# Ledger of designs, part 216: peptides against a protein of PDB entry 5TUV

Target 1, 107 residues: chain A of PDB entry 5TUV
Amino acid sequence: KEVIDRLRYLKAEIEDLELKERELDQQKLWLQQSIKNVMDDSINNRFSYVTHEDICNCFNGDTLLAIQAPSGTQLEVPIPEMGQNGQKKYQINLKSHSGPIHVLLIN
Target 2, 107 residues: chain B of PDB entry 5TUV
Amino acid sequence: AQECQNLEVERQRRLERIKQKQSQLQELILQQIAFKNLVQRNRHAEQQASRPPPPNSVIHLPFIIVNTSKKTVIDCSISNDKFEYLFNFDNTFEIHDDIEVLKRMGM

## One batch from the design tools (peptide; made by RFdiffusion4, then SolubleMPNN)

Design b2_p30_4_s4 (from b2_p30_4, 12 letters changed)
Fold by OpenDDE base, seed 4:
Structure b2_p30_4_s4 (fold): chain B 107 residues (1-107), chain C 107 residues (1-107), chain A 30 residues (1-30)
Amino acid sequence: as target 1 above (107 residues)
Amino acid sequence: as target 2 above (107 residues)
Amino acid sequence: SAKLEELDKMYERGEISEEFYEYLKNNLKS
């Protein structure tokens, strides 16, 4: 029947899609490891920076802070809530485990 | 018929996941390219200047940029070891990661 | 320093807390 043929077709296609998905998963793992290796390279690490001018060219008109923190630093931005004084609270919480955090005023 | 419908739903779900994974891989590739371009730019710049940039003039990766209005009042409490930072803003702010900054820089 | 002057102005306008001002000021001196 047409239904049986459709079932066979769908099952075969799903099997092909499973193979494709596994291929993509493997490519992602490879790429992630490649990125890590590139960033951890001593030469690349030495030159892995942007300038204040770079940042100023990317943003206009507002107060800009640069927060440099080690990899793995926890960043939390709580949902704004009403404070005791009646104003909304806008917060950023940072917690590092491997080194100090450094904050710079850009403009 | 119901089995066909179930498999069609599964097929569609897998197709969407594959599409998402393909997009994520493309983004990772672009990130790696951007980083390599940044390193090359900085190496060339330092070679031309025959010296590294002043330490306080650069922001080392990884970092984030906080952008807020000039009218925003910013308070920051810092732990003695500089491992914990608590920012308080009286208005909204935007956070941009280093990946987005590199994109805006055209890397 | 242009940045130091701007930082001073921000503090005078009450745009940053005293603690954060001192922190940023020390960073600029380093």
Scores: peptide ipSAE 0.321, ipTM 0.865, DockQ to the pose 0.066
Fold by OpenDDE base, seed 3:
Structure b2_p30_4_s4 (fold): chain B 107 residues (1-107), chain C 107 residues (1-107), chain A 30 residues (1-30)
Amino acid sequence: as target 1 above (107 residues)
Amino acid sequence: as target 2 above (107 residues)
Amino acid sequence: SAKLEELDKMYERGEISEEFYEYLKNNLKS
């Protein structure tokens, strides 16, 4: 009887957790769509930028490159491998599909 | 007893998934807040200045920031169609996305 | 304050649950 009662309790709790998980999934879906709509808005898009000052305030002491590319651009950072000269290769590969990539030297 | 243990394991698994989904959802919410605050800031700033910033003085979202030593030599190769970019560095670098930048800006 | 204002709007629009609203509200106050 005790085992049966525990089983019933656990099954009921799991069912509640399933409902909660589905709710979270739905919320995420809605929020993602909302974010997309907000970002695609013409006015918001017009003002969706940061300044050089903003970047400089976030980082200091090094060379800073800003790379702006359309959404969906593929970014690849290969694991450093030894080159022909015995030096490790440090690379960034970018592939855009919908527009130009813009590069700015911040400092 | 074995069935009870199986259900307890399942319960714990679901609890962990829910926790992870909650964290992910919270992150998305914070990102949305940061973006909207950024837009509001920029709108207000341009209204006060009565002009938009120069095109090359701002970095439009989405973007990434590459941070490397001032001594690092950077070489950029661009494909013929200008859709592919290969950056070569002679030393290590760090990449930061726009989300992290907005966080550092306090948005 | 700007963060809290937007958070309130999101909650009002039903984009976030009460649980997340309260959680973020406490986080943004600190």
Scores: peptide ipSAE 0.214, ipTM 0.857, DockQ to the pose 0.013
Fold by OpenDDE base, seed 1:
Structure b2_p30_4_s4 (fold): chain B 107 residues (1-107), chain C 107 residues (1-107), chain A 30 residues (1-30)
Amino acid sequence: as target 1 above (107 residues)
Amino acid sequence: as target 2 above (107 residues)
Amino acid sequence: SAKLEELDKMYERGEISEEFYEYLKNNLKS
């Protein structure tokens, strides 16, 4: 019957899609590990920086701050809420666990 | 049949997940390429200059960029060990990660 | 430096707090 044939076809396709999804998951895992290894390399780490000029060329802004923090630093940008004085609160919260945070004025 | 419809929904769900995972994988690949290109650029530049850049002239990865109006008032509270930062802005701001910066740089 | 001058102006205009100004100033000099 047509319905039975359609069901069999769909089940087979879903099985193929499951295999494809698992393949992609594994590839992502491998790539993430590769990226980590590349970034943790001492030579690469030494040269893993951008210049002030690089930043200025990327953004049009009146005030540009660069915040350098160790990997794993927690970044919290809460949704703006109305303060006690009726002013919205715009905040950035940073918490590092492995080293100091450094802030630079770019322009 | 209802079962056929359920499987079609499941098939579509899996197709969308696969599409998303493929896109994410491509982005990770581009990120790795961009990082490697950055390292190569900096290595070449330092070789030509025969010296490293001044310490405060560069921004080491990982970092974020905060862009806000010149009219924005910025207050920052810093812990003694510089592990915790609290930024307060009286207006909106934009945050960009190092990945986006590298993209804008054309790496 | 031009950056230090701009930082001074920002502080004078009240665009940054005293604490943040001093922090940034020290970073520029170090």
Scores: peptide ipSAE 0.216, ipTM 0.842, DockQ to the pose 0.066
Fold by OpenDDE base, seed 5:
Structure b2_p30_4_s4 (fold): chain B 107 residues (1-107), chain C 107 residues (1-107), chain A 30 residues (1-30)
Amino acid sequence: as target 1 above (107 residues)
Amino acid sequence: as target 2 above (107 residues)
Amino acid sequence: SAKLEELDKMYERGEISEEFYEYLKNNLKS
């Protein structure tokens, strides 16, 4: 029957897709490890920076702050809520566990 | 027939997940390439200048960029060890990560 | 420097607090 044949085909395809998905998962893990190794390399780390000019070329006109923090730093941007004075509160919370945070004014 | 329909739905679901994972892998690859290009650029630039850039003229990865109106009032509370930062804005702001910056730089 | 001048203007315009101004100023000078 056509239905039976379709069922068999679908089951076989799903099995193939499962294998493909697992392959992609493994590739992601290896790639992530590769990225980590590249970034942790002493020479690469020495040159892992952008300039103020780079930032200015990427953004126009307003107030630009650069916040440099160690990997693993927690970044929280709460949903704006009404403050005591009736104004909305816009906040950024940063918490580092491995080193100091540095803030720079770009423009 | 119902089983066939169920399997077709599952097949489609898996195909979409695979597509998403493929896209994510491509993005990670591009990020790694961008980083390597950045390192190469900086290394070459320092060789040409025969000196490293001043420490406060560069932003080391990882970092974020905060963009807000010039009219925005910004307040910052900093812990003694500089491990914790609280930014308060009286208006909206945008946050951009280093990955996006590298993209905008054409790395 | 241009950045220091801009920082001064930001403070004068009330765009940043005194504490944050001093923090940024110190970072720009060093």
Scores: peptide ipSAE 0.109, ipTM 0.824, DockQ to the pose 0.064; fails the geometry check

Design b2_p30_5_s1 (from b2_p30_5, 21 letters changed)
Fold by OpenDDE base, seed 4:
Structure b2_p30_5_s1 (fold): chain B 107 residues (1-107), chain C 107 residues (1-107), chain A 30 residues (1-30)
Amino acid sequence: as target 1 above (107 residues)
Amino acid sequence: as target 2 above (107 residues)
Amino acid sequence: MKTIELDRLTKTITSEDLEKKKVNLKFTLQ
């Protein structure tokens, strides 16, 4: 009797959790679309930038490259391999499909 | 009973998945807030300055920041159309998304 | 080699970490 009751309870709870999970999935989709809409707004897009000072304040003491590229740009970092001179190759590959990539040296 | 145990495991799995999705939603909310704050800051700053910043003085979203030691030698190969970039570093580097930068900025 | 594909970077990624994990990184700017 206790086992039967426990089974019934667990099954009911799992169904509730399924509903909750689907709700969260929909909320995520909605929020993602909302963010996209906000970022794509002409006025917001005009002001969607950071300054050199902003970056310098976030990172100190290193060489900083700011890479601005269109949405959809692919970035790849392969596992470092030994180069021809015996030095490890640390690489970043960028590929854009919709526009040019812009690189700024911050410091 | 074994069936109860199986359902309890499933319940726990679903609870954890829900928790993860909730945290992801919170991150998205924070991203949206950070972006809105950035836009507001920049809009206000440009109003005070009565002009937009110089084009090369700002980094437009989306972007990434690559930081490496001041001693790191960086080689860059660029395609003619600037759609493809290949960076070679002789030392380690770090990659930071614009989201992280906004967080570090306190947005 | 294992490749990790990400939609977005939520945390700092270091080349050293990738090397230690023996994974390639691929993500798309959004």
Scores: peptide ipSAE 0.353, ipTM 0.872, DockQ to the pose 0.893
Fold by OpenDDE base, seed 3:
Structure b2_p30_5_s1 (fold): chain B 107 residues (1-107), chain C 107 residues (1-107), chain A 30 residues (1-30)
Amino acid sequence: as target 1 above (107 residues)
Amino acid sequence: as target 2 above (107 residues)
Amino acid sequence: MKTIELDRLTKTITSEDLEKKKVNLKFTLQ
């Protein structure tokens, strides 16, 4: 009886959790669309930028590359492999499908 | 019972997924707020300056920041249409996207 | 070879960490 009652309780709780998970999934989709709409707005799009000062305030003492690219641009970092000269190759591959990539050097 | 144990494992798995989804949802909310704050800041700044910033002085979203040592040698190969980039580093680097930068900026 | 696919980079990713974990990173700008 105790096991049966526990099973019934667990099944009911799992059903409630399924509903909660679906609710969260829908909320995520809605919020993602909301963010997209806000970012795609012409006025917001015009002002959607950071400055060199902003970046410098976030990072110190390094060489900084700012890479601006269209949404959907793919970035890949392969596992470092030994080059022909025995040095490890640290690489970043970028591929855009909808527009050019722009790179800025920040000191 | 084995069935009870299986359901408890499933319940725990669902609870963890829900927790993760709740966290992700909160991050999206913060992203939306950060973006709106960024836009508001820039709009106000341009109004005060009575001019937009120079085109090459700002980094438009979406973007990533790559930082590496000042001693790191960076080679870059670019396709003719600027849709593909290959970066080679002789040392380690870090990657940050615009969301992290906005967080560091306190947006 | 393990590949981590991310839609967003909310945390710092280092090449050193990727090397130590022996993983490839794939990221799509949003």
Scores: peptide ipSAE 0.353, ipTM 0.872, DockQ to the pose 0.876
Fold by OpenDDE base, seed 2:
Structure b2_p30_5_s1 (fold): chain B 107 residues (1-107), chain C 107 residues (1-107), chain A 30 residues (1-30)
Amino acid sequence: as target 1 above (107 residues)
Amino acid sequence: as target 2 above (107 residues)
Amino acid sequence: MKTIELDRLTKTITSEDLEKKKVNLKFTLQ
């Protein structure tokens, strides 16, 4: 009896949680669309940038690659493999389909 | 009893997922705020300077930051497709999203 | 080969972490 009541309660709660999760998923989609609309606005887009100083301040002492590319650009990092000299090869592959990729070396 | 235990495990899993999704929504809100603050900062700065920044001095969103040691040798090559890039590092690196950069900037 | 596909980077990704996990990273810039 106690087990049956607990089962009923748990099943009902799980159903409520499923609804809540779907609600959150919908909210995420709406918020993402809102962000996209704000970023795509002509005025906002014009001023949507950071400076070299901004980046340097965030990563003091490091060598930095700033990779600016259009949305949809694919970035891939393969598992490092041994090179000809026995040195591990650390790689980043970039592929853009909608515009040029701009790379800035900082420091 | 076993069914009850299984449902309790599922319930807890769903609760954790919901918590994570709520956190992700909060992060998206913060991202939007950070972006708006960035735009406002840049608009104000350009108004004060009475000119836009030099093109090569800024990094337009969206972007990725790769940071590595100053001792790391970085090679970049462009494949047959001008929109495809290959970066080679002789040492380890870190990849950061523009969102994280905005956070570090205090936007 | 195991590949992690992400639409956003919620955390810093290191080459060492990828190596340790023996996974490739595929990220689509948003």
Scores: peptide ipSAE 0.309, ipTM 0.861, DockQ to the pose 0.877
Fold by OpenDDE base, seed 5:
Structure b2_p30_5_s1 (fold): chain B 107 residues (1-107), chain C 107 residues (1-107), chain A 30 residues (1-30)
Amino acid sequence: as target 1 above (107 residues)
Amino acid sequence: as target 2 above (107 residues)
Amino acid sequence: MKTIELDRLTKTITSEDLEKKKVNLKFTLQ
């Protein structure tokens, strides 16, 4: 009946959508690799930076920390805990495995 | 039928995932374009200046920006090898990715 | 305790938002 035909149609469409999703996953992987290759190029790597002026133009009125770290560096922000004086502690933890971390204070 | 309804729910779920993945691919393309524009800008700027910028005046990718009030007290503990950093803030902060900076720069 | 693991930031992340959601953030720089 009509219900059976609808079921068959939906199953076929879902199968097509599954193929499309896998295609998109492959495209993502390809594009990610392409970006990596472009960034790892010696010439591009030499010029892959922003200036102090660039950062200042993007933000205003606050203290800014510019943290440069190697790819793969892990950043962790724990839930704030109460300090000894009753003040909440706000923390950022950084851990690199492939090189040193560089920090600039922008004020 | 219940089975038809279940398949329609699954179909809609897959369509939403596909839409999200398509959007993510577009973002990656824009990131690649922004990076290429950044490199081109920096190459041109260094050619005009006939010298590279001072080492401590630029931030190399990848990086993050931490934004906090000028009144915020920031404490930083660093490991000997500079592979680990612990930042303590006495107030709230914001974290921005380098991608956002490139977007704000109009790259 | 929930942890949000991200490979990129799609939007600005605030400490307040994380506190409100009662989650830790784990982010890997790309």
Scores: peptide ipSAE 0.348, ipTM 0.869, DockQ to the pose 0.851

Design b2_p30_5_s2 (from b2_p30_5, 18 letters changed)
Fold by OpenDDE base, seed 3:
Structure b2_p30_5_s2 (fold): chain B 107 residues (1-107), chain C 107 residues (1-107), chain A 30 residues (1-30)
Amino acid sequence: as target 1 above (107 residues)
Amino acid sequence: as target 2 above (107 residues)
Amino acid sequence: MKTVELDRLTKPVTSEELEEKKVNLIFTLQ
């Protein structure tokens, strides 16, 4: 029947898609490792920075906090809650597990 | 048949995942290129300046940028070891990734 | 309340958007 043929076709295609997905997963893993290796290189690490000017060129007219922290540092933004004074609390929590956090105020 | 419909749904789901993974892979490639360009730029700049930039004038990767109005009052509590930060804002803010910043810089 | 965990921000995230969507954001630096 047409249905049987369609089922066979779909199963075969899904199998091919599974292979493709696994291939992409491996490529992603490889690329992530490559990026890590490049960034961890001593010379590259030495020059892995942006300047104050770079940031100013990207943003105008506002106060900027540049937060530099070790990889794995978590930034949490809770849903704003009403404070005791009736003011909404806009909050950011930072937690590092591997080193100190550095903050630069810009503008 | 119901089985045929189920497989078609699965096929479509896999196709969408593959599409997403392909897009993510391309973004990773761009990230690697951007990083290499950043490093090259900085190396060249330091060679011409014959000195590294002052430590407090640069932001080392990884980092984030928090953008808020100049009128926003920001309170910050820092742990003794500088592993934890609590920022309180009296108004709204925006968060930007270092990758986005590199893109805005044209890297 | 919904929690969204990210390691990349493809676009800027605003506190207003998070409030409107009632989302807690956890972003991990990479």
Scores: peptide ipSAE 0.491, ipTM 0.884, DockQ to the pose 0.868
Fold by OpenDDE base, seed 2:
Structure b2_p30_5_s2 (fold): chain B 107 residues (1-107), chain C 107 residues (1-107), chain A 30 residues (1-30)
Amino acid sequence: as target 1 above (107 residues)
Amino acid sequence: as target 2 above (107 residues)
Amino acid sequence: MKTVELDRLTKPVTSEELEEKKVNLIFTLQ
């Protein structure tokens, strides 16, 4: 039956796609580890920065907060809510567990 | 027939996930290249200047950029512990990953 | 209340978008 043949084909293809997806997951994991190793290298780490000018050139005319923090630092943006004066509260919460947070205000 | 339709939907779902994962993998490759280019740029620049940049003139990776209007008032406070920060904005803002910034820089 | 946890921002996140979607964002720096 045509339907039976189609079902068999689809099942086989799905199985192949499942294998492909797992392969990609593994490749991603390896690449992520590679990136981590490159970034953690002492020489690379020393030069792993952007300049004030770099940031300004990316966001001309804006006020900018450059927030540098250790890996694992959490940034939380709560849903804006009304304040006492009727002004919406736009907030960002930062929590670091491994070291100090460095903030540069550019305006 | 219904089973065939269900499998076709599943096949398409998996194909889309694979496509997304392939794209993400490519982005990771570009990220690594961008980082290496950044390091090379900075290394060369410091060699020419014969000194490192001033500490408050650079933002070390990893970082986050928050941009907002020039008119936005930004308040920052440290709460609970020295590693917890609260930012208050009187207007809307945007958050950008360091990876995106590197891309905008053309790295 | 919906909370979204991310370790990568594929696109910029705006406060307006979060408000519209009623999402609380938690982003972890990598």
Scores: peptide ipSAE 0.469, ipTM 0.880, DockQ to the pose 0.871
Fold by OpenDDE base, seed 4:
Structure b2_p30_5_s2 (fold): chain B 107 residues (1-107), chain C 107 residues (1-107), chain A 30 residues (1-30)
Amino acid sequence: as target 1 above (107 residues)
Amino acid sequence: as target 2 above (107 residues)
Amino acid sequence: MKTVELDRLTKPVTSEELEEKKVNLIFTLQ
């Protein structure tokens, strides 16, 4: 009797949790669309940038690559390998499919 | 019963997923707020300066920041179609998205 | 395509400059 009652309770609760999870998934999609709508607004888009100073202030003392690229641009970081001179090489591969990539090198 | 124990495990699993999704939604809300704050800041700044910033002094969203030591040697190659970039480093680097940068900026 | 070697940058370098000049850049920063 106790086990049967517990099973019934747990099954009902799990169904409620399934509904909640689907609700959250839908909310995420709507929120993502809302963010896109805000960013795609012509006025907001005009002012959707950070300055050279902003980046420098965030990364004091570093060399920086600021890479502006279209959505969907692929960034690949392969496993570092030894170069011909015995130096370990680290690399980044960028591939855009919908527009140009713009890079600002900050010293 | 074993079935009861299995359902309790499943219940806990779903509760954890829901908690994670709720946290992710809150992050998205904060991202939207940060973006709006960025737009307001830039709009005000341009109004005060009575001109837009120079094109190569700003980084438009979406963007990626790569930071590395000032001692790092960087080699950059661009493909013929201008859609592919290859960066080679002689030392390690870090990659940051625009959202992280906005957070560091206090937006 | 040319390769340009610089020991430092006195100003920011953009991809537009790289594309316009059709160069590969090698930077040795201090």
Scores: peptide ipSAE 0.283, ipTM 0.867, DockQ to the pose 0.026
Fold by OpenDDE base, seed 1:
Parts: sequence; C-alpha cells; structure tokens
Structure b2_p30_5_s2 (fold): chain B 107 residues (1-107), chain C 107 residues (1-107), chain A 30 residues (1-30)
Amino acid sequence: as target 1 above (107 residues)
Amino acid sequence: as target 2 above (107 residues)
Amino acid sequence: MKTVELDRLTKPVTSEELEEKKVNLIFTLQ
C-alpha cells in the first residue's frame, strides 16, 4: 500500500515538474527576445559600448584583445596541437558572415 | 521497489534541471539590467562631454575579450575583407564574454 | 575529440581547460 501510494504520488509530481520546466523554457525564450529587442533599439544600440578604461580595469596586467564583431560571428578555439618545433600552438579563429571584424589591442 | 526508485531518480533530476533553469533566468535578468545601466552611463557621459567618444576608444557590443600574458607573442592574419581572423599565441589565453565584462564593471 | 558549441560563456574559458578536456570550442557572438 505504501509503495503503491508513493508511486502514484511520484508520477503526479513528475507531471507537475514537466509543466514547470516547460514554463521556465517559455520564460527563458521570452526574456531572450526581450533582451534582443532592447539591444536592437536604435538609441540603446548607439550607446552599447565599453571604453578602453573599462576593459583595462577589469583585467590588470595583461594584454587584451577586444574583438568587436557582428552577431553570429564565430570564435573557434581548436585543441592545441604540437607545432613542428614541439611548441604547442594556441589559436583563435574568427569568422564573420555578415560584416567586418574589428580588433583592438589593449596593453 | 525498483519502479519507485527509478521515479525518485527522475524526480530528482527534474528538480535539479528546474533549479538550473531558474538560475539561468536570473542571469538573463541581470544581463538586461547591466545592459540598460551601460546605456544609461554612456548616454549621460556623452551628454556631459557634448560629443560622442572617439571611434577607436570604444568597443561596441557584442564583443569578446581575449586575455593573455604581457609576455605572450600574438600573431594575427586577417582576410582582405576583415571577415576572417587567425590569431596565434605562443602561450595560453583566456576568453571572456561581454556579459562577464559588464559584470566586472559593476553594471 | 569533443566539440562544444556555445553562445554564452558562463565562465571564462581558458586554453588550458580546453586542452585538458580535449575540447574544441566554437563560440558564437550574440
């Protein structure tokens, strides 16, 4: 009796959890769209930038590459391979399909 | 019973996923707030200066920050149309999302 | 060899981590 009751309870709870998960998925989608709309607004877009100072303050003592690129740009980091000289090659590949990429070097 | 145990495992898995999704929603909310704060800051700053910042002094969203040691040698190959970039590093690097940068900025 | 595709970085990604995990990363800017 106890086992049967537990099974019934668990099945009902799982069903409720499925509904909750779907609700959260919808909320995520809605919020993502909201963010996109805010960012695509002409006024917001005009002011959607950070300064060199902003970046430098976040990363002390390092060389920084600031890569500004259109949405959809892909950044690929392949698994480091050994070079011909036995040194590991650390690489980043950037590919844009919609516009030019702009890179700033910040020291 | 085995069936009871299986359902309990599934229940727990769903609960964990729900918790993760709730956390992700919170992050999205924070992202939207951070972006709005950034826009507000920049708008105010430009009003005070009565001019936009120089184009080479700012990084427009979306962007990525690559962080590496000051000792790291960076080689860059760029396509003619600037749609493709290849970076070679002689040492390790870190990649940071613009969202993370905004967080570090306190936005 | 694993390929991980992301459009969001919840944590900074290091080349060391990718090497250790034997992961090829593809990140798409949003």
Scores: peptide ipSAE 0.481, ipTM 0.883, DockQ to the pose 0.871; fails the geometry check

